# Peptides against a protein of PDB entry 3PBP: the designs that were tried, part 16

Target 1, 203 residues: chain A of PDB entry 3PBP
Amino acid sequence: LNEKDLNLILNKSLVMYESLDSTTDVIVKRNVIKQLQFVSKLHENWNSRFGKVDIQKEYRLAKVQGPFTINPFPGELYDYTATNIATILIDNGQNEIVCVSFDDGSLILLFKDLEMSMSWDVDNYVYNNSLVLIERVKLQREIKSLITLPEQLGKLYVISDNIIQQVNFMSWASTLSKCINESDLNPLAGLKFESKLEDIATI
Target 2, 203 residues: chain A of PDB entry 3PBP as posed
Amino acid sequence: LNEKDLNLILNKSLVMYESLDSTTDVIVKRNVIKQLQFVSKLHENWNSRFGKVDIQKEYRLAKVQGPFTINPFPGELYDYTATNIATILIDNGQNEIVCVSFDDGSLILLFKDLEMSMSWDVDNYVYNNSLVLIERVKLQREIKSLITLPEQLGKLYVISDNIIQQVNFMSWASTLSKSINESDLNPLAGLKFESKLEDIATI

## One batch from the design tools (peptide; aimed at target 1 V132 L176 C179)

Design b1_p27_2_s3 (made by RFdiffusion4, then SolubleMPNN; its pose is not in this set)
Fold by OpenDDE base, seed 1:
Structure b1_p27_2_s3 (fold): chain B 203 residues (1-203), chain A 27 residues (1-27)
Amino acid sequence: as target 1 above (203 residues)
Amino acid sequence: SMHEEILLKAVGKKAEFNKKVKEEEKK
């Protein structure tokens, strides 16, 4: 983390704190408060090497890893199990798409509904892990791994037994990014959420 | 559709969140 990143985390923490209300789960509320306190303290001690390491560790825990809900969940996938998860950047402003693969060979592209906070109570923390379905891509292959490249926005590489395929969703993700960044949802009207699938290499 | 509405709502929330973050950055 650099100073800019720390400031961003601090600002996010502030916004999260300010969003707390009577409807917020008590555990989530506590977690957000602790996050703000922690990040604020680290900000004050930015020159501390230990502080820098600590914030990085906690920040990693805010990634989509554990159990999550998908809304709406595709009915066709009720009987299948998630196998892989990846997060793909769609712009330089930290907007992301979450991808989950299933053992039927499907990929679902998801949007985070809630901003996740750092975990402060591992045993009791209620995760803000709500995801919204954007698109389902049927590969119909056994997906071994999902790979992303930092310099390639909106692209996901899917590795199966005999092929590497690229899923490119910038056709719609660019618009999505713009809508988020400009706080204008109008361009989403009529937008087709259809990713491009391309074979890259045979294995 | 209901699905589209859900997505739109989620995107809206994120947009609002980012806007607020930007406002905090200005402080």
Scores: peptide ipSAE 0.505, ipTM 0.917, DockQ to the pose 0.817
OpenDDE base, seeds 2, 3, 4, 5: peptide ipSAE 0.501, 0.499, 0.501, 0.503; ipTM 0.916, 0.916, 0.916, 0.916

Design b1_p27_2_s4 (made by RFdiffusion4, then SolubleMPNN; its pose is not in this set)
Fold by OpenDDE base, seed 5:
Structure b1_p27_2_s4 (fold): chain B 203 residues (1-203), chain A 27 residues (1-27)
Amino acid sequence: as target 1 above (203 residues)
Amino acid sequence: SSLEEIILQAVGKKAEFQAKVKEQQAK
């Protein structure tokens, strides 16, 4: 965690706070406020004893943690169980794709349409995180683990019994990133959401 | 398609959020 990262978290927290309205869930409001207070305090005390707190890790973990709803949810996956989850960065602005694997060998690539606050009540805080389905990739293998490398944008490594495969979705994620960063949605028209799958190694 | 519309809306929301974050960063 550095000052830049902390500032980003603070700014995000401020935006979330300012976005609160009468339709916002009360629990969400409370958590957003608590987050802002916490981050503000950390910012104020930066270069002091709080400089060692890994806020990013906790924040990222909070975003990836369920429960969440997927829209639309693939009907054929209702009978299957999610096995792994991963978050893949697609740019330097912390835009990311969420990937969930299922025991049928499917991967779903998801986009978060809402910012999630940190959980300040570990025991009781649960709210619906909304995820949008972008792509389903059928590997038809038992997926053991999902691995991401922070330095590799838009790439996911899937480990199965005898193979490591790379899923590369920068073909569409680059456009997605551009749309977000430039506030221009026009490039999304006609965009094909199809990832590239490549065998990396046989195990 | 319905899926495209959903994606469009989601990206739009994120874009708006990012824009606001940038505005905050400029303060």
Scores: peptide ipSAE 0.511, ipTM 0.922, DockQ to the pose 0.849
OpenDDE base, seeds 1, 2, 3, 4: peptide ipSAE 0.505, 0.504, 0.507, 0.499; ipTM 0.921, 0.921, 0.921, 0.920

## One batch from the design tools (peptide; aimed at target 1 I134 L176 C179 F193)

Design b1_p28_1 (made by RFdiffusion4)
Pose (drawn by RFdiffusion4):
Order: structure tokens, then C-alpha cells, then sequence
Structure b1_p28_1 (pose): chain A 203 residues (1-203), chain P 28 residues (1-28)
């Protein structure tokens, strides 16, 4: 955990602690407070020279959160099954797109709009487990796998049956991160959220 | 801290915008 990232989760934790009010669900309030306490403890034991911190076994037992809401979910896909999931980096600030494969050779590019709180005990804990559809890409080929290269932002390799295609969504993803970082929604108006699809090779 | 706050608020607005845009496409 480098210094930049350590401070990022600390500040996110502080923003949520302040975001607490009385209507806030008791279980959620508990987790937010626990998150702040935990992230603060990490900050206290963080070894700056190695950029690392030890984590006791107690804090590593966490229960799953979900299911995430996928909004708006495409109606056709109710007849199909999800195949693979990939994460694609948009910028240098941990901003990412979640990619999911389906039986129909389709791809949904998702964005997480709500900040999740950390949770350890709560069963079936859902809260800000929210994903939003940005785009859907139909390759009409059997998608065998998804691959990413850390060196290339906003690009995803999709291995179909005899093709390696590259879905390139920096056309809109670059603007998306700018507005997130500049807190200005206007550049999104009129942007067509269409990814450049490109055949890389025959396999 | 305030910059992070503004980024998190913007992410919510981006999410709302994208939902509206996808709903409009489905209506067409």
C-alpha cells in the first residue's frame, strides 16, 4: 500500500463517516465506523519505507456482499448466462470499468457509482452495491475468455473462437475519468458510448 | 478530503446520467 493509496482510502473513509446521519441504517453505520477505525489503524502501522502494512487474521474474515444491482439490465440477457468478469483501468486513480461476458457472445461494460463500505459480519449485506450499464457490445462469437494488459488503459482483449478482438473504450472512458476528477458532468452530454472493436489476429 | 468528496458525488451523478441515457435508448 503506497502513500497515495493509503491516503485515498482514509479520505474515502472520512467522507463516509461524515456522511452519517440518523436515518442511516444501524447495520450500515456500524460498518462505516468499523471501516474508519480499521483504516485508521492501518495508517498507524503503515511502514512508509516498504509501503506495506501487516493485517491481523481477525480483519481478513469477511462475508460476501451482493448481489450487486446492475442498472439498467438488458432484457435479452435474462435468457443467457454470465461467463467471465474483468476489470479494466480507466485512469491513474483506481477508476475502473467492470466487464462481464454472456452466452450470447455479448459484453456489458459496467460502472460502479456508489461507494461501498467494508463489511465483515453482516450476512447478505447489500449497500451501495450498485453498478450501472454504460454500454453493451455484441460480438456474436463464442467468448472463451477476457484478458487485460496493465500497460494499456481502457482496452480489453476478448478471445472468441478463432479471433482475438480488442475492445477499445478510451473514446469515452478518457472523458469519463476527466469529469469524475474534475467534478464536471457536462462533457458527458452528447458523447456516444461506443467502443472501437478491432480484430487483432486469428487464433 | 474535499476533492475526494466531490469525486464521489460526481460518480453518483454520472451513474444517474448513464441510467437515463440507457433508458432513452431502450425507449427508441
Amino acid sequence: as target 2 above (203 residues)
Amino acid sequence: LEEVRKQLEMRKKVGEYLIELQMEKEEE
Fold by OpenDDE base, seed 3:
Structure b1_p28_1 (fold): chain B 203 residues (1-203), chain A 28 residues (1-28)
Amino acid sequence: as target 1 above (203 residues)
Amino acid sequence: LEEVRKQLEMRKKVGEYLIELQMEKEEE
C-alpha cells in the first residue's frame, strides 16, 4: 500500500458515500460510513516517508463481503462446481477481469461493474456484489489451477491434466479498459468478446 | 476524485451493457 493507493481507496469510499440517499438501506449506509471513516482515519495517519499507516484496533473487525452474484449465471453450469478463481489485470490502472473455472472444464470471464466495500458491521453483508458474465470458454479439461503473471496484462494460464494453455483476452479487454478510462462507451458497440486460446506446453 | 467517480460510473454502464448482451443471446 502506497500513498497513491490510499488516495484511490479514499476517493472510492467518498464516491460510495456520496451515492447514499434516502432510499439506501440503513445497513448499507452504516457500512459505507464506517468504511469512509476508517479510510479517512487511515489517510490522516499515513506516513509517506516510512510507508506506514497506524490502524486503530477498532477497525480491524472488518470482514470480506459475502457471496458474489454472477449475472447471468450460465444455465449449463448450474449443476457444476466452481474449482478455481483468478483476477487478471487488463491495464496499468485498476481495471481487472475475474475468472472462475468449473469442474466441467469451463472458464467464465467476469466483470466487476460495482465497487464492493468491506463488511464492517453485519455478518454476511451483501451489497454491490455483482459480477457480470462476459465470456464462457469451454476447455473440456479438468482444470487444476489458474495462474496469472502481473507483467502480462489480459493473460491467464490454465493448468489442466496434460497441458498448460494461455487465455488471451486483450482483443476485447483493451477496448473495455479504454472505455472505462476515457469515459466513452462507443467503442463497445459491435465488440466481440472472444478470447484466444493457445497451447503453451504439454505436461 | 472526479476521475474516480467517472470510472466507477463507467464500470456501471459497462456492466449494464454486458448484461444486455447476455440477455439478447438468451433470447436467440
Scores: peptide ipSAE 0.586, ipTM 0.931, DockQ to the pose 0.885
OpenDDE base, seeds 1, 2, 4, 5: peptide ipSAE 0.586, 0.586, 0.586, 0.586; ipTM 0.931, 0.931, 0.931, 0.930

Design b1_p28_1_s1 (made by RFdiffusion4, then SolubleMPNN; from b1_p28_1, 14 letters changed)
Fold by OpenDDE base, seed 4:
Structure b1_p28_1_s1 (fold): chain B 203 residues (1-203), chain A 28 residues (1-28)
Amino acid sequence: as target 1 above (203 residues)
Amino acid sequence: MEKVKKQLETKKKVGEFLVKKAKEEEAK
């Protein structure tokens, strides 16, 4: 990653942040409530694989605030814009994966390798949100929303115009979780970071 | 506190591993 690439990533991250977090507290609260309603409805209809799900409105909750850097950033995505962000829990110990969608239909799965440093010194405030690329998933469709269910670890639901798809990354996330919790990286050797994509329902 | 520090260090190392892996895959 050279300086130019870093700057580009930073700028894109800023644009994404501004698009996701430029809301009043009241609007945020309302969106959270609406999203909860949406997710609940989605959950109720989830029992029918390839069934029709009536989705009234797509909602997203931006849990990651501020600018962030992605390393490495896929070169093919330099010309595309981030559209959605989601945080997915992978265990009960607060380990999580961040997912970002792009307007080309790509998903990137990201790992937070550093804790967000909060500086109390305003003059030296460094907002460092480090994200590391795990996997890129190409869906080749317009992504409208990213939904997560708290009770479903390592699962991301991708909503497009006509279909709901599930991205399941527990195949590698379980190992990742174990590595973090046990402070042992040995199980990462030879691990394939390949998520499973499944069609869940039509809209 | 010790557990938290250890976990943070582990996360950092995981990140380093993933970056290395991604670069290796890009080089193929």
Scores: peptide ipSAE 0.588, ipTM 0.911, DockQ to the pose 0.443
OpenDDE base, seeds 1, 2, 3, 5: peptide ipSAE 0.586, 0.584, 0.584, 0.586; ipTM 0.914, 0.910, 0.913, 0.912

Design b1_p28_1_s2 (made by RFdiffusion4, then SolubleMPNN; from b1_p28_1, 13 letters changed)
Fold by OpenDDE base, seed 3:
Structure b1_p28_1_s2 (fold): chain B 203 residues (1-203), chain A 28 residues (1-28)
Amino acid sequence: as target 1 above (203 residues)
Amino acid sequence: MEEVKKKLETKKEVGKFLIEKAEKKEKE
């Protein structure tokens, strides 16, 4: 996930928010608001690091890209701010997991169940942006950065003030990858989505 | 093209599975 993707998600979330009216179901409203809050905080963090983005301009461009959904949004993270984002490859077929960190020290691992639009071009309209929660990992540390290595599938390195930790999710990601590539969901039954956390180095 | 389509459909199904799993956990 890059800045463009983030902006797209934000804009789609805004579109969803603006689509809310008095007839909208309360649960739907709540979910949309949570999603908007999530991506707004992520965007805020991104802007602080990489420069300001014209949200209005981006919003207008994203109107043609359809709605965005995060399901479920972790309610415990509603009051926290997203700090980092990373995309981790889980196979050579370009299946990937999206990871987002928060200032409470949490990581969320997300699955893209729909193709996201990589283009703001009206001619390349992609209707659906969706992220699905796989796992929440609580590190209880201030996360400074997320690092991925292309040669290391299903591994995320988390840098904090005093430690580098590895999150390894190949225990479930290998099965997930297989399911996607073989178009067979049977192996998902009974699968535990529990990543392994290991201390790599002290800083 | 059929293979790509199949993969996309599978991803959708995976998403549904994960959502259902999450919903079950919340009810639990």
Scores: peptide ipSAE 0.591, ipTM 0.909, DockQ to the pose 0.435
OpenDDE base, seeds 1, 2, 4, 5: peptide ipSAE 0.589, 0.588, 0.590, 0.589; ipTM 0.908, 0.908, 0.909, 0.910

Design b1_p28_1_s3 (made by RFdiffusion4, then SolubleMPNN; from b1_p28_1, 13 letters changed)
Fold by OpenDDE base, seed 4:
Structure b1_p28_1_s3 (fold): chain B 203 residues (1-203), chain A 28 residues (1-28)
Amino acid sequence: as target 1 above (203 residues)
Amino acid sequence: MEKVKKQLETKKEVGKFLVEKQKEKEAA
């Protein structure tokens, strides 16, 4: 975590806070406020050479948010079980793709269209847990693990029993990243969301 | 702050776009 990242997190938290209104659920309000308080303390400590903020205490109260919703969920996968999950960075600005594997050998590539907060002192907190389907890749093999390398943007390594395959989605993810970063959707027109699958090694 | 707000809104719109793309694929 660097200053730039912290500032981004703070700004996101502030935006979430500002989005609260009288119609917002009380649990959501409480959670967003706690998130903002935590991030603000982090920011203050970062800037304050002298502040011993026990960041550890507040962080211990935070949990990863509950289950995500996928829209649309491929009907063919309703009877199958998710086996692995990975997050792949597509740029240096914290844009990322989520990948989920299933026991039928399918991969789904997902976009987080909503900003998620941590769960703060609330069990089973679910808010902004939206994941949007981008692409389904059918590998037709048992997927053992999903590996990502931080230095390799838009690449996912899929490990099965006897093979390592690379899924490369930079063909569309670069455009997606640009759209987000520039706040311009025009480049999405005509974009094909088709990843490249390549065999890397036999094991 | 404004840039972040715009980016977050853009992400929402991207999501909508992607959903529509999937619907188009299903209809084809």
Scores: peptide ipSAE 0.583, ipTM 0.931, DockQ to the pose 0.901
OpenDDE base, seeds 1, 2, 3, 5: peptide ipSAE 0.581, 0.582, 0.582, 0.582; ipTM 0.930, 0.931, 0.930, 0.931

Design b1_p28_1_s4 (made by RFdiffusion4, then SolubleMPNN; from b1_p28_1, 13 letters changed)
Fold by OpenDDE base, seed 1:
Structure b1_p28_1_s4 (fold): chain B 203 residues (1-203), chain A 28 residues (1-28)
Amino acid sequence: as target 1 above (203 residues)
Amino acid sequence: MEKVRKQLETKKGVGKFLVEKAKKEEEE
């Protein structure tokens, strides 16, 4: 975490707070408020302690939100198990794609259309855990590992038993990044969400 | 703040777009 990251998290938390109204569920309100309080405290401590923040107490009160929901979920994958997960940066502005592999050799590329939050006080709190399907890539291989390189935007390396393959989705991810950063959805029209698969090395 | 808000709304919009796209593709 750095100052920029903390500011971003704070801003996101503030936006979430501002979205609260009389129709918002009480549990949601409580959770958003607590998260905002936590992040605000974290931010204050960061500034005051030159980057040292004691979050131990607050961490005990928070749980990681999950499970994720995927929409639409490919029907063919209902019988299969997720094996790996990776997050791939698509720009320098922290936009990212989530990739999940399955034991049938499929990769799904997913978009976080909602900001996730931690759950506070409520054990079964589920809010903003949405993932939206972008693309399914069928490798028909046993996927052992997913690797990303920070310096390589929009690229995922898939390791199987005998081969390393690269999935390159910058063909559409660059446009997606632009849409988000410019707050303009127009460039999505006609965009093909088709990644390029390339063999990199034989193991 | 405003920029972040707009980006968050855009992300929601992207999500909706993708879902609708998938539905259309399934109907075809």
Scores: peptide ipSAE 0.610, ipTM 0.922, DockQ to the pose 0.895
OpenDDE base, seeds 2, 3, 4, 5: peptide ipSAE 0.579, 0.586, 0.606, 0.606; ipTM 0.927, 0.927, 0.923, 0.924

Design b1_p28_2 (made by RFdiffusion4)
Pose (drawn by RFdiffusion4):
Structure b1_p28_2 (pose): chain A 203 residues (1-203), chain P 28 residues (1-28)
Amino acid sequence: as target 2 above (203 residues)
Amino acid sequence: SEEVEKVRKQLEMREKVGKYLIELQEEK
């Protein structure tokens, strides 16, 4: 955990602690407070020279959160099954797109709009487990796998049956991160959220 | 602090981006 990232989760934790009011669900309030306490303890034991911190076994037992809401979910896909999930980096600030494969050779590019709180005990804990559909890409080929190269932002390799295709969504993803970082929604108006599809090779 | 406020604004923008994208997808 480098210094930049350590401070990022600390500040996110502080923003949520302040975001607490009385209507806030008791279980959620507990987790937010726990998250702040935990992230603070990490900050106290962080070894700056190695950029690392030890984590006791107690804090590593966590229960799953979900299911995430996928909004708006495409109606056709109720007849199909999800195949793969990939994560693609948009910028240098941990902003990412979640990608999911389906039986129909389709791809949904998703964005997480709500900040999750950390949770350890709570069963079936859902809260800000929210994803939003940005785009859908139908390759009409059998998608065997999804691959990413850390060196290339906003690009995803999709291995179909005899083709390796590259879905390139930096056309809109670059603007998306700018508005997230600049807190200005206007540049999104009129932007067509269409990814450049490109055949890389025959396999 | 300035860093905490910057993060707050980024998180609020993400929520606005999400609402905007939902409306845009529903209009299709």
Fold by OpenDDE base, seed 4:
Structure b1_p28_2 (fold): chain B 203 residues (1-203), chain A 28 residues (1-28)
Amino acid sequence: as target 1 above (203 residues)
Amino acid sequence: SEEVEKVRKQLEMREKVGKYLIELQEEK
């Protein structure tokens, strides 16, 4: 975690806080406030000239949310189990794609359209836990691992029993990134969400 | 701040992109 990342987290937390209103669920409201308080303290200590306040107690109260949902969930994958997950950066900012593999050899590329917070001292907290389906790639192989390289944007390496394959989705991810960064949806019109699959090496 | 507003716009845009993507799936 660096200063830039911390600032981003703080800003996101502020935006989430400002989105709260009278119709917001009480549990959500409490959770968002707690997160903002924590991040604010962290930020304050980060820039402090003096000794940092111990925030370990507050940090220990934070938990990852429970199960996530995929929208729409591919019906063909209903009976299959997720095996691997990876996050791939698509630009030098904070835009990313989530990839999940399944035991049928399928790979799904997902978009996080909603900002997810940590859960704070609440068991089974679930809010904004949905991911949007972009593309399904059928490899028909047992996927052992998913590898990403920070210097390679929009690329995922899939390791199976006897082969390493590269999934390159910059054909559409570059446009997606541009849309987000420039606040313009127009470039999405007619865009095909089809990734390129290439064999890299046999193993 | 200006930076907060920038982040706000990005988050809003992500939501819009998400909605668009969902609609695309429904059209298939």
Scores: peptide ipSAE 0.597, ipTM 0.937, DockQ to the pose 0.880
OpenDDE base, seeds 1, 2, 3, 5: peptide ipSAE 0.596, 0.593, 0.596, 0.595; ipTM 0.937, 0.936, 0.937, 0.936; seed 1 fails the geometry check

Design b1_p28_2_s1 (made by RFdiffusion4, then SolubleMPNN; from b1_p28_2, 12 letters changed)
Fold by OpenDDE base, seed 2:
Structure b1_p28_2_s1 (fold): chain B 203 residues (1-203), chain A 28 residues (1-28)
Amino acid sequence: as target 1 above (203 residues)
Amino acid sequence: SSEVEKVKKQLETKKKIGEFLIKEQLAK
């Protein structure tokens, strides 16, 4: 976490706070407010040695949200079980793709279209927990592990019993990144969401 | 602030991207 990242988190938290209205659930309001308070404190104490200790205590009280939903959920995967999950950076601005593997040998690439907050005082807090399906990649093999390298944007390494494969989705992820960063949807027109699969090594 | 507005626009863009992607999937 660097200053730029912290500023982004703060700004996101502010936007989330500003999005609250009279129709927003009280639990959601409380949670968003707590997150904003925490992030604000973190920002204020970023350079303070003493501020780090108190922030750590509060951070321990925060949890990642519970289960996510996938929209649309691939009907073919309804009877299969998720085996691995990975998050892949697509730019230096913290835009990410989520990948989930299934026991049928499929990968799904997912987009976080909604901003999520951490869970603070409420167990099983769930809000804006939907992920959007981008692409399904069928590997037709048992997936043992998913590996990502922070320096390699838009690349996922899939480890199976005998092979390491690279899934490269920068062909479309670069465009998504641009759309987000520039707040322009025009480049999405005609974009093909097809990742490249390459064998890297036989193991 | 201008920074907050920028982030707001980005979040709205993400939402719209999500809607776009859903439509693309449903069209298949």
Scores: peptide ipSAE 0.618, ipTM 0.950, DockQ to the pose 0.930
OpenDDE base, seeds 1, 3, 4, 5: peptide ipSAE 0.616, 0.616, 0.617, 0.614; ipTM 0.949, 0.950, 0.950, 0.950

Design b1_p28_2_s2 (made by RFdiffusion4, then SolubleMPNN; from b1_p28_2, 11 letters changed)
Fold by OpenDDE base, seed 5:
Structure b1_p28_2_s2 (fold): chain B 203 residues (1-203), chain A 28 residues (1-28)
Amino acid sequence: as target 1 above (203 residues)
Amino acid sequence: SEEVEKVKKQLETKKKVGEFLVERAKAK
């Protein structure tokens, strides 16, 4: 976790806090407040006590690994089982794509349109568990694992029994990232959400 | 703060992106 990442987490936590009102669920309020307190403490002690704490991974995992809803869920996958999940960064501003694999050999690429908070004192608590379908990629292989490399934005490596394949979605993810970072939706018009699939190695 | 407002705008944008994507998916 670097200072930039911590600042972003802090600012997100502040926004979440500021969004609280009289109609907000008590559990949500409590969880958001606790998160803000924790992140604020980390920020205050960044150069001294917490400089070596890697909370980023845990933070990301908490967001992705909690209960979530996919909208719309592909009807074709309703009877299939999810096998793997991965989070792929698409920029240096912590924008990311979630990928879920299924036992039919399909990958779905998902967008987190709402901010999730970490769970603190409630078991399996997730606020804003929304994931939106971007693309379905049919590999027609038994997917063993999903691998991401931090230095490779918008790339997912799919490991099957005999082959490693790369899914590259930077063709659209770069535009998506720009839209988010600049708060401008115009570049989404006409954008094709089609990832590139490439064989990398035989195993 | 200015930074908070920026993040707020980004979050709102994400929400709108989500809405866009949902509508796109329904149209297929």
Scores: peptide ipSAE 0.614, ipTM 0.932, DockQ to the pose 0.923
OpenDDE base, seeds 1, 2, 3, 4: peptide ipSAE 0.612, 0.612, 0.611, 0.586; ipTM 0.926, 0.932, 0.932, 0.936

Design b1_p28_2_s4 (made by RFdiffusion4, then SolubleMPNN; from b1_p28_2, 10 letters changed)
Fold by OpenDDE base, seed 1:
Structure b1_p28_2_s4 (fold): chain B 203 residues (1-203), chain A 28 residues (1-28)
Amino acid sequence: as target 1 above (203 residues)
Amino acid sequence: SEEVEKVKKKLETKKKIGKFLIEKQKAK
């Protein structure tokens, strides 16, 4: 983490805090407040020169956890099991796509439409673990692993038994990134969410 | 702060995009 990252996390936490109202669940309120307190403390104790932060021991065990809600969940995948997950950057900021593979050889590309929260309670708190379906890609292969390269935006490498395939979704992800960054949804109109699949290497 | 407002705007945009994508899937 750097100062910029910490500031972003802090600002996100502030936004979450400010979104609290009378209809908000008590557990949600508690977790949002705890997260804000933690991030604020991190920010306060940031030493830019040494890259050090004094983290309170009490918060070190907090983690992001599932389950994730995928909407809509593809009906065809109800009987299959997720096997791999990867996050792919789509710009030089922090916009990303989540990819999940299934044991039927399918990939689903997912959008994080909500900010995810860490669990701060013993009761396995889950809040805003929301993912939205963008595209399903059927590979008809056993997927062994998903690989991303930080220098290659909008590209996912899928490793199966004897082949490496590339899923390139920059055809739509560039537009999506622009929409997010500019707060304008107009470019999404008529956009096709179709990724390009290419064989890269035999292994 | 201005930065907080930018984050708010981005979050709202993401929510709207999510809704858009959901509706797009339903239309298939």
Scores: peptide ipSAE 0.632, ipTM 0.936, DockQ to the pose 0.886
OpenDDE base, seeds 2, 3, 4, 5: peptide ipSAE 0.627, 0.622, 0.622, 0.626; ipTM 0.936, 0.933, 0.933, 0.935

